# Peptides against a protein of PDB entry 1MQS, part 27

Target 1, 223 residues: chain A of PDB entry 1MQS
Amino acid sequence: ILKMLFLNKDLNNNDNITTITDDIFNQQEIIWKVLILDIKSTATISSVLRVNDLLKAGITVHSLIKQDRSPLPDVPAIYFVSPTKENIDIIVNDLKSDKYSEFYINFTSSLPRNLLEDLAQQVSITGKSDKIKQVYDQYLDFIVTEPELFSLEISNAYLTLNDPKTTEEEITGLCANIADGLFNTVLTINSIPIIRAAKGGPAEIIAEKLGTKLRDFVINTNS

## One batch from the design tools (peptide; aimed at target 1 S124)

Design b2_p17_8_s1 (made by RFdiffusion4, then SolubleMPNN; from b2_p17_8, 7 letters changed)
Fold by OpenDDE base, seed 1:
Structure b2_p17_8_s1 (fold): chain B 223 residues (1-223), chain A 17 residues (1-17)
Amino acid sequence: as target 1 above (223 residues)
Amino acid sequence: MIKDLTEEFKKLVKEFK
């Protein structure tokens, strides 16, 4: 799962989640991205990862694939969903609408050949195949027990940014909370990462707030 | 085991063009 969040870069699997995220956060440029889930993958993510892990991986928001999601044309997206015809059609529709800048598609289980061909055929028709950066499958070879309460907490934190009913004040507040989390992480690891934020989305807001906090901290520490 | 289907996918896309 962590490998997916870091765009399937090589990770040291011998370390715990915290060590891996800390090392990557310290040594590599953070790319802000959106995570798209379904009900099954949400339960899985909630069981394995904490909010802090998602933040360290550069996940600024996550949403359900079937939910109405705001377009973020300058933001890369990670899909982690079941290999179904319905999900494929939604992904293709998102591609057609230029909903995100790049598409990293990760199926939770084995993608049947017929569905792979269907995906490829539909993508070929769009003329936007260059936006599909990765296609992976078979992420979940183990059964994760459902933590119902944990999924709700994560959803409350990140789905708000994608809800069209969310007010500007709520968005600002949430972005501030995320920036606080990232700031605390930076201080804990005693390293300032290079942050790449896409323009026109929550990532830019978060990056700006984080930058301000870091600058203020440096000023206050040197005085 | 996680499988990378990217190259296979790209090949299929080209075949449909």
Scores: peptide ipSAE 0.670, ipTM 0.964, DockQ to the pose 0.297
OpenDDE base, seeds 2, 3, 4, 5: peptide ipSAE 0.664, 0.665, 0.666, 0.646; ipTM 0.963, 0.964, 0.964, 0.956

Design b2_p17_8_s2 (made by RFdiffusion4, then SolubleMPNN; from b2_p17_8, 8 letters changed)
Fold by OpenDDE base, seed 1:
Structure b2_p17_8_s2 (fold): chain B 223 residues (1-223), chain A 17 residues (1-17)
Amino acid sequence: as target 1 above (223 residues)
Amino acid sequence: MIKDLTEEFKKLVEKYK
């Protein structure tokens, strides 16, 4: 997420969001930007970043994509929204109206090919494709359901792990996938978690795997 | 994992011009 706020530039490896934002704020020219969100991405941002973090990242204003927004033709905009036809149409309309100077489009999940083509086609018609500076997707490997609550949205995880017909291989595979998802979540949040898991079950296996991944990551990044 | 679609997008834009 921080990478997105800095227009997907390389950031220094640091485990502290505040330190990263402070360093950038003090050492680099801040580009002031507008952040355009939807309901889902708003929940994510609110859970991960503080208002001061947004400010230090150069976000002067953040708004919902469906809200009426004032034109800021001299200000670049970061879109962080779900990959839907509705959102694409709104972005294109914003482009047509010259609502912002530049458009950095970041979809929260995978953008289907048909929607990518639709976006490209509509933008082509406007003749303003040069204002689209970036298009990214798959930012979130987790979903924020409530403040401080995240879900990987792995279908039937509980049922699979507790079904006596499930093979050991399937359990191991699922635990690995969950651990990978959690690891990616930690990286996205940029905060070291306290890992707690129930003993004697799949949760313990997952916790162990996650712990190993985090340790390996820390060692590799510090080398 | 974050994926950069910028180049693919630009190619598609040109295709539809």
Scores: peptide ipSAE 0.677, ipTM 0.968, DockQ to the pose 0.456
OpenDDE base, seeds 2, 3, 4, 5: peptide ipSAE 0.673, 0.676, 0.673, 0.649; ipTM 0.966, 0.968, 0.967, 0.959; seed 2 fails the geometry check

Design b2_p17_8_s3 (made by RFdiffusion4, then SolubleMPNN; from b2_p17_8, 7 letters changed)
Fold by OpenDDE base, seed 1:
Structure b2_p17_8_s3 (fold): chain B 223 residues (1-223), chain A 17 residues (1-17)
Amino acid sequence: as target 1 above (223 residues)
Amino acid sequence: MIKDLTEEFKELVEKYK
């Protein structure tokens, strides 16, 4: 998320969000930006970042994508929204109206190809494609449902892991995906978890994988 | 994992022009 706020530039490896934002704020020219969110991304941002963190990242204002927003034609905008047709249409309308100077589009999850093509087609018609500076997706591997509670929302994970017809390869793959999602969640939240898992099942496998990833990460970042 | 679609997007934009 912080990377997104800094236009997906490489950030220094610091363990503390506050330290990162302070360092950037003090050492680099701050580009003031507008942050455009939806309901889902708002929940995520609120769980991870403080208002002061946003300010230090150069976010002057943040608004919901569906809200009426005042034009700021000289200010770049960061969109952090769900990959939906509705959101794409709104972004394109904002582009048509020259609502912002530049558009950095970051979709919270995977953007389907058909929607990517739709976005491209609509943007091509506007003749303002140069204002679209970035398009990213898959920022979030988890969904925040309430404070300090999140889900990876992997469909039928329990069923798959407990189905006797599921192959070992499928189980291993799913466990790896879950561990990756959890790892990314840890990095996003910037908090080292206490890992608890039931013994003798997939949860233990996942916990072990996650632990390894975290250890490797710590070693690599401290080197 | 975050994925950069910028290049692909730009290519598609050109395709639709």
Scores: peptide ipSAE 0.678, ipTM 0.968, DockQ to the pose 0.455
OpenDDE base, seeds 2, 3, 4, 5: peptide ipSAE 0.668, 0.676, 0.670, 0.646; ipTM 0.966, 0.968, 0.966, 0.958; seed 2 fails the geometry check

Design b2_p17_8_s4 (made by RFdiffusion4, then SolubleMPNN; from b2_p17_8, 9 letters changed)
Fold by OpenDDE base, seed 1:
Structure b2_p17_8_s4 (fold): chain B 223 residues (1-223), chain A 17 residues (1-17)
Amino acid sequence: as target 1 above (223 residues)
Amino acid sequence: MIKDLTDEFKKLVKEYK
């Protein structure tokens, strides 16, 4: 799962999740991303990862695939969903609408050949195949028991940014909280990462707030 | 084991063009 969040880069599997995220956070440029889930994958993510892990991986927002999501055309998206016709159609629709800048598609289980062909055919018709950067499957070979309560807490924190009913004040507040989390992480690891934030989305807001906090901290510490 | 289908996918896309 962590590998997916880091766009399937090679990770040292012998380390704890926290160590891996810390090392990557310290050594590599953070790319802000959107994570798109379904009900099943949400339960899985909630059981394995903490909110802080998602933040360290550069996940600024996560949403359900079936929910109405705001377009973030300058933001790369990670899909982690079940290999179904419905999900494929939604992904293709998102591609057609230029909802995100790049698409990293990860299916939770094995993608049947017929669905792979369907995906390829539909993407071919769009003429936007270059936006599809990765297609992976078989992430979940193990049954993750449902932590029902854990999924709701994570969803509440990040779905708010994608809810069209969310006020600007609520968005700002949430972005501030995320920036605080990232700031605390930076201080804990004693390393300032290079951050790439896509323009026009929550990632930019978070990056700006984080930058301000870091600058303020440096000024206050040198004082 | 996680499987990378990217190359196969890209090949299929080209075949449908």
Scores: peptide ipSAE 0.670, ipTM 0.964, DockQ to the pose 0.297
OpenDDE base, seeds 2, 3, 4, 5: peptide ipSAE 0.664, 0.668, 0.664, 0.643; ipTM 0.962, 0.965, 0.963, 0.955

## One batch from the design tools (peptide; aimed at target 1 E117 L119 Q121 S124)

Design b2_p18_1 (made by RFdiffusion4)
Pose (drawn by RFdiffusion4):
Structure b2_p18_1 (pose): chain A 223 residues (1-223), chain P 18 residues (1-18)
Amino acid sequence: as target 1 above (223 residues)
Amino acid sequence: EDKTEEFKELVEKYQEEN
């Protein structure tokens, strides 16, 4: 999350520190930025970061994508928002409106090509595609409550999975989401683990789903 | 995952089509 608040700096280069000392912050000399969150993404940040931490990272203000936000045409913006048609539209609207000097679009989970092309087509007929400095799938779609306790924030799962009423489609979709939440965690750990799961029920479906996802990930790296 | 280059390529493609 902090690396993102630094415009995904230090990326594409060297350094192995973990929570930047102040003397180094003064090495790059950092400038204030607007931080745009949404309901879901605010729940992710406010769980691990205090307001003081945000300022210390150069974040002047933070507001939801849906609020009426007063313009700051000369101030950078970092969007950390869910990959939704609704949010993408507003980014396009803010982009046109010239609400901010720059855009650093960061997606909470992962943006589908479906929506990447959408955002791209809309932005193409603006004379301002140049202002979007970066668009990143961040893979931080979970909440870390305690140091080693995390949640996918998918309430009422045992019910949805065992309710006879539930479709054989709703179940597949739910497992697919849980598979993604895990995938989002696994990528954060930066370790491709061995999947072990109890057979017979949802844990297996999710295991095999996550298995396939992690399989492709390992492939679409080297070959 | 960095989508920047892919986004810029798509924007250029749509601009060429227009």

Design b2_p18_1_s1 (made by RFdiffusion4, then SolubleMPNN; from b2_p18_1, 6 letters changed)
Fold by OpenDDE base, seed 2:
Structure b2_p18_1_s1 (fold): chain B 223 residues (1-223), chain A 18 residues (1-18)
Amino acid sequence: as target 1 above (223 residues)
Amino acid sequence: MDLTKEFKELVKKYKEEL
């Protein structure tokens, strides 16, 4: 996984993940990248890596492949997704739309020959094959843990956020508290979250605050 | 496994068929 995050460069296998990430972060120019995941690969990454590890690897943004993602045409992307026709079609569509500057494609398991040919055929039509820098498949035997449901148990959070009498300042304050709780949870469970929030509401505010906290934490721990 | 070379060769093949 770490090798993939560093664009499949040779890493000294004898060093602890923390040592590798620290050494790379301190000694090399960080290439900021987008990480595109699916549900399966999210579970895999969360089981092995900490949030800090992704950020030390230069992952600035991570998203689900099926989510609507904003174009970042100047940013390289790492795909780590299941070898499916659906994911291949999405990757090709992302390529067609110039969503990213470079494409580093890593499949979570063996890529069937027919899907490799399908990917190649579709890419050939785009004329943008030069943007695809790598295609890898992997054999990751990770025990996928079942999703855990947790609550911050903030009293009346839903009521407060939906009460028309609640001020914008109160909403902002509550969202900050929720983001703090989520941040602490992320650190405690040693998981890298994919943040999903509905647009145009308190959930988006929370997501933005949490994202900022995670980014700041990584910047500060690496400084 | 690194499939990059094989992929690029396939892309080339399909481009020639267009």
Scores: peptide ipSAE 0.671, ipTM 0.964, DockQ to the pose 0.374
OpenDDE base, seeds 1, 3, 4, 5: peptide ipSAE 0.665, 0.664, 0.670, 0.666; ipTM 0.963, 0.964, 0.965, 0.964; seeds 3, 5 fail the geometry check

Design b2_p18_1_s2 (made by RFdiffusion4, then SolubleMPNN; from b2_p18_1, 8 letters changed)
Fold by OpenDDE base, seed 2:
Structure b2_p18_1_s2 (fold): chain B 223 residues (1-223), chain A 18 residues (1-18)
Amino acid sequence: as target 1 above (223 residues)
Amino acid sequence: MDLTEEFKKLVEEYKKKL
């Protein structure tokens, strides 16, 4: 996994993940990348890596492949997704739309020959094959844990956020508190979250604040 | 497994068929 995050460069296998990430972060120019995941690969990464590890690897943004993602045409992307026709079609569509500058494609398991050929055929039509820098498949034997449901136990959060009498300042303050709680939870469970939030509401505010906290944490821990 | 070279080869083969 770490090797993938560093664009499949050779890493010294004898060093602890923390040592590798620290050494790379301190000694090399960080190439900021987008990480595109699916549900399966999210579970895999979360079981092995800490949020800080992703950030130290230069992952600035991570998203689900099926989510609407903003174009970042100047940013390289790492795909780590299941070898499915659906994911291949999405990758090709992302390529067609120039969503990212470079494409590093890593499949979570063996890519069937027919899907490799399908990917190649579709890419050949785009005329943008030069943007695909790597295609890898992997064999990852990870125990996928069941999703955990947790609560921050903030009293009346839903009511406060939906009360028309609540001021924008109060909403902002509450969202900050929720983001702090989520941030602490992320650190405690040692999981890398994919942040999902509905647009146009408090959830988006929370997501933005949490994202900022995670980014700041990584920057500050690496400085 | 690194499939990059095989992929690129396939892309070129399909381009020739266009």
Scores: peptide ipSAE 0.672, ipTM 0.965, DockQ to the pose 0.374
OpenDDE base, seeds 1, 3, 4, 5: peptide ipSAE 0.666, 0.664, 0.672, 0.668; ipTM 0.964, 0.965, 0.966, 0.965

Design b2_p18_1_s3 (made by RFdiffusion4, then SolubleMPNN; from b2_p18_1, 8 letters changed)
Fold by OpenDDE base, seed 4:
Structure b2_p18_1_s3 (fold): chain B 223 residues (1-223), chain A 18 residues (1-18)
Amino acid sequence: as target 1 above (223 residues)
Amino acid sequence: MDLTEEFKKLVEEYRKKL
């Protein structure tokens, strides 16, 4: 999160949020930015950062993407939103309207190729692609409730996985989504977990999927 | 992941089709 707020500059990983923000705040000229969130990312940000942390990161204003926002054509904006068609359309509309000076787009989870292409296509029509400075997927689609407790906030996940009426396909799909969310969490924490799951249920499926993703990631990053 | 370069590439590709 902090890296994103500092326009994805490299930050020292070993410092707590306060130390990082204080060090950066003291060493660099603060670039004031607008932070655009959705409901999900608002919860994520709120779980990890305090208002003071945002201020120290140069966030002057934060707003919901679906809210009516006043144009700030001289102010750069950081978008931290879910990778959805709706959010993409809003970003493009904001671009068209010159709502901000620069656009730093950060998706909370992996951006599907089709949505990346859609974003690019729409932006190409505007002729304002130069205003888009960054496009990232941040893998931050989780809520931190406790230092070691995370929630993906998947609606009715437990009920769905334990409902005997749920189809195998539905279970598999949900398990994939959960595994993706957990993978994103792991990437955010920057630590490879020991995966433990109960045998014979959805947890095992999730664990296998997650394990595969992690192995693939480690192999690809160490290459 | 940084998608900026890929995004910029795609924008140019679509621009050429206009």
Scores: peptide ipSAE 0.671, ipTM 0.965, DockQ to the pose 0.761
OpenDDE base, seeds 1, 2, 3, 5: peptide ipSAE 0.666, 0.669, 0.663, 0.667; ipTM 0.964, 0.965, 0.964, 0.965

Design b2_p18_1_s4 (made by RFdiffusion4, then SolubleMPNN; from b2_p18_1, 9 letters changed)
Fold by OpenDDE base, seed 4:
Structure b2_p18_1_s4 (fold): chain B 223 residues (1-223), chain A 18 residues (1-18)
Amino acid sequence: as target 1 above (223 residues)
Amino acid sequence: MDLTEEFKKLVEEFKKKL
């Protein structure tokens, strides 16, 4: 998150958030930016950063992507939003309207190829591609509640998985979504976990799916 | 992951098709 707020510059990973923000704030001229969020990313940011951290990172204002936002044509914007068609369309519309001076696009999870292409296609038509400075997928599709505890904030996951009326297809779909979120989390923390799951239930399904994703990733990264 | 270069490449490819 901090790296994103500093336009994906290299940061010393060994420092606490406070130390990083203090050092950068004291040593560099602050670049004021707008932070554009969605509901999910708002929760993510709020779980990790304080208002003071945002300020020290040069975030002068933050807004929801779906909210009416005043144009700030001389101010760079950081988008930190879910990789959805809707959000892409809004970003492109903001680009078309010259809402901000520069666009730093950060998706909260993996950006599907089709959406990347859609974004690129739409941007190509605008003639304003030079304003798009960065495109990242951050794999930050989670809420940090404690140093070693996080939540994917999937609504009613527990209820759905434990409701006897839930169909196998629904369970499978939800397990896939959970596995995706966990995978993204693993990538974010840059550590391969030992997966532990209860046997005979959704947790095992999730663990299996996650394991497969991790294996595939390791293979693809090493190749 | 940094997708910037891939994105830029795609943009240019689409521009050529216009």
Scores: peptide ipSAE 0.672, ipTM 0.966, DockQ to the pose 0.777
OpenDDE base, seeds 1, 2, 3, 5: peptide ipSAE 0.667, 0.670, 0.666, 0.670; ipTM 0.965, 0.965, 0.965, 0.965

Design b2_p18_2 (made by RFdiffusion4)
Pose (drawn by RFdiffusion4):
Structure b2_p18_2 (pose): chain A 223 residues (1-223), chain P 18 residues (1-18)
Amino acid sequence: as target 1 above (223 residues)
Amino acid sequence: SEDTEENYNKFLSLYNKV
């Protein structure tokens, strides 16, 4: 999360510290930025970061994408928002409206090609595609409550999975999401683990789904 | 049409994953 608040800085280069000392913060000399969150993404940040931490990272203000936000045409913006048609539209609207000097679009989970092309088409007919400095799938779609306790924030799962009423489609879709939440965690760990799961029930489906996802990930790296 | 195609491709090239 902090690396993102630094415009995904230090990326594409060297350094292995973990929570930047102040003397180094003065090495790059950092400028204030607007931070745009949405309901879901605010729940992710407010769980691990205090307001003081945000300022210390150069974040002047933070507001939801849906609020009426007063313009700051000369101030950078970092969007950390869910990959939704609704949010993408507003980014396009803010982009046109010239709400901010720059855009650093960061997606909470992962943006589908479906919506990447959408955002791209809309932005193309603006004379301002140049202002969007970066668009990143951050893979931080989970909440870390305690140091080693995390949640996918998918309430009422045992019910949805065992309710006879539930479709054989709703179940597949739910497993697919849980498979993604795990995938989002696994990528954060930066370790491709061995999947072990109890057979017979949802844990297996999710295991085999996550298995396939992690399989392709390993492939679409080297070959 | 050429500028729109260039802007579209330029926008797509900015996309990355962490």

Design b2_p18_2_s1 (made by RFdiffusion4, then SolubleMPNN; from b2_p18_2, 10 letters changed)
Fold by OpenDDE base, seed 5:
Structure b2_p18_2_s1 (fold): chain B 223 residues (1-223), chain A 18 residues (1-18)
Amino acid sequence: as target 1 above (223 residues)
Amino acid sequence: SEEEKKRYNEFLSKYKSL
């Protein structure tokens, strides 16, 4: 997250958030930026950073992507939003309107290929591709509630998984989504976990899916 | 157009994923 807020520049990760922000604040000229969020990413940011941390990172203003935002044509913008068609269209519209000087786009999870191609196509038509500086998948689709506990913040997941009326297809779909979120979390922290799950329920399904994804990833990255 | 294609590729070159 901090790396993203500093335009994905290399940071010394050996220090805590406070030390990093203080060092940067004291040693480097602050580049003031606008941070554009959605509901999901707002929760993620709020779980990890304090308001003062954002200020130290040079975030002068933050707002929701769906809100009407005043143009700041001389200010760079960081987008940290979900990889959705809606958000892509809004970003493109902001680009067309020259709402900001530069666009640093960060998606909370992996941008699907079809959406990447769509975004690329739309940007190419605008003729303003030079204003887009970065397009990154950050894999930060989780919320840290405490140092050793996090949540994917999937709405009604518990209710859905425990409702006897829920179909097998719905359960399978939700388990896949949860496994994807957990996988992204693992990639974010850069540590392969030992998976523990209760047997005989959705947790086991999720664990199996996650295990498969992790194994496949390790094999593919080492090849 | 060829120019659009160039911009398209330029944009894709800025994409980074794990």
Scores: peptide ipSAE 0.507, ipTM 0.933, DockQ to the pose 0.684
OpenDDE base, seeds 1, 2, 3, 4: peptide ipSAE 0.503, 0.493, 0.505, 0.501; ipTM 0.931, 0.928, 0.932, 0.933

Design b2_p18_2_s2 (made by RFdiffusion4, then SolubleMPNN; from b2_p18_2, 11 letters changed)
Fold by OpenDDE base, seed 3:
Structure b2_p18_2_s2 (fold): chain B 223 residues (1-223), chain A 18 residues (1-18)
Amino acid sequence: as target 1 above (223 residues)
Amino acid sequence: SAEREKRYKEFLSKYRSL
């Protein structure tokens, strides 16, 4: 994933994600890029990388491929999406409209031959094949899971919380929904958890909201 | 056209399966 975010440049593989991102951030000029995802690839990215990792990789904005996106003709784009006809057509449309300066296309799994031929044909017709720099099968169609990890199944939560265009009101609303989901989970398990959250971000907001809900519940049930 | 074929080949040259 990190290699993809650095436009498939060779990275020293022996270091932790943090060490790699810190070294690159300190040694090289950061190329700012847009990251285009779908629902599946968003889950993959979220399971492996933190917001700070994306920023250190030069990702200024990330968006869903199906969302309306503003043109950034001077900014390179990284696509990391499922190999579907729908996504191919959107990429080609973005190419036709000069949405970005350069296109680095990465598929979450192997692109079928029929879709490769279709993409190649459409690109050849546009006359803008030079803007496509890479087309890679990344084989990153997985989500890192742990036995103690569960999902609230909230759509686009990661993108919403990390998009710089998201308003504080939207973040607050989403954090409230997440806190409600966690609260319901705690009640279902019938155990009061110790809450740990990263400082200075949405996780802290969620933790505070959840803590308040739990305290209120304990007070109301013991009273 | 010959130009389309050239662009088609150029595109395929950028494809990599890891």
Scores: peptide ipSAE 0.495, ipTM 0.930, DockQ to the pose 0.319
OpenDDE base, seeds 1, 2, 4, 5: peptide ipSAE 0.484, 0.474, 0.492, 0.493; ipTM 0.927, 0.924, 0.930, 0.929

Design b2_p18_2_s3 (made by RFdiffusion4, then SolubleMPNN; from b2_p18_2, 12 letters changed)
Fold by OpenDDE base, seed 5:
Structure b2_p18_2_s3 (fold): chain B 223 residues (1-223), chain A 18 residues (1-18)
Amino acid sequence: as target 1 above (223 residues)
Amino acid sequence: SSEIKKRYEEFLSKYKSL
């Protein structure tokens, strides 16, 4: 997903999302882009990325493909949508309308040959094929195996985090302890992970704390 | 037309599945 947000440029896959985005944000010129999604791809993006990750990747605006969108003729657009006839027709219409400066098209799964030929035909008729920069199939496959599962052995963590009687301070403290444990794990495996957490709960708090710790560590190590 | 065919092939060259 991050690779797609950076126009499918090669990225260091050994770094976590936060480290990659921070490094690019601090050391490289950011290309500001629009992100166009559908319902399915919105769920995918939301499951992997945080709001700040999109901003750090240079995404200024994200919208649904079926929604009315304002023209931004000087801004490049990233489409990340399902490979359907409807989405293809909308993309072609956006191209005809000069809605964006450049078009980076990413499909959530493999584009069928018949739809590829249809898209190619429509684009060729517009005379604006030069604005299409990329047409890529994206494949998102995450597998969790038992050997890679571990526990920090923090007693009653789940119960404490989900008990309505637990105070905000207690939750924050526990999340900090969990983040410390995860940080130590990262150091022991000598690899910076991709962090994925559910939104709106303790997992997000933990992920943010862990991200901060990892950033601080990387900055201090590189100084 | 020949120009349409050229643009068609140019577009296909930008497609990447894997």
Scores: peptide ipSAE 0.491, ipTM 0.928, DockQ to the pose 0.343
OpenDDE base, seeds 1, 2, 3, 4: peptide ipSAE 0.484, 0.478, 0.488, 0.490; ipTM 0.925, 0.924, 0.926, 0.928

Design b2_p18_2_s4 (made by RFdiffusion4, then SolubleMPNN; from b2_p18_2, 9 letters changed)
Fold by OpenDDE base, seed 5:
Structure b2_p18_2_s4 (fold): chain B 223 residues (1-223), chain A 18 residues (1-18)
Amino acid sequence: as target 1 above (223 residues)
Amino acid sequence: SEEIEKRYNEFLSKYKSL
């Protein structure tokens, strides 16, 4: 995933995500990019990367492929989407409309030959094939379903928390809802967890809210 | 057209599958 966010440049694989992002952020010129996702790839990104990781990778904004997106003709775009006819048609339409300066296309799994040929045909007709820089299969179709993982089933939570257009009030409200959901889960399983959260983002806000709720509950239940 | 075929092949050259 990190390799994809850095336009599939070779990265030193011996470093953890934090070290890689810090080294690149400090030593290399950041290329600012737009990240286009679908529902499936959003879940994948959310499972692996933190909010600050995207920023350190030079992702200025991320959006769903099916959403109306503002043109950014001077900004390169990274697509990380499922290999479907619908997504291909949208990418081609974005190409036709000069929505971005460069197109780095990454599919979550292998693109079938028939769809590859279709994409190639459509791109060739546009006359803008030079704007397509990469077309890669990433094979990141794994949803880590660990038995110890659960979802609150909040739609587009990751996108909302990472969208620069989202207001502080909206973030606070969403964090409160997430904290409530987690609190209810803790009560349901009848076990007080050790809370770990990334610093400097919504996860820290959620962790603080959840911690407060749990402390208050314990105090009130033991009095 | 020959130009379309050229662009078609150019695009395919950018495809990488693992």
Scores: peptide ipSAE 0.510, ipTM 0.931, DockQ to the pose 0.320
OpenDDE base, seeds 1, 2, 3, 4: peptide ipSAE 0.501, 0.494, 0.506, 0.508; ipTM 0.929, 0.927, 0.931, 0.932

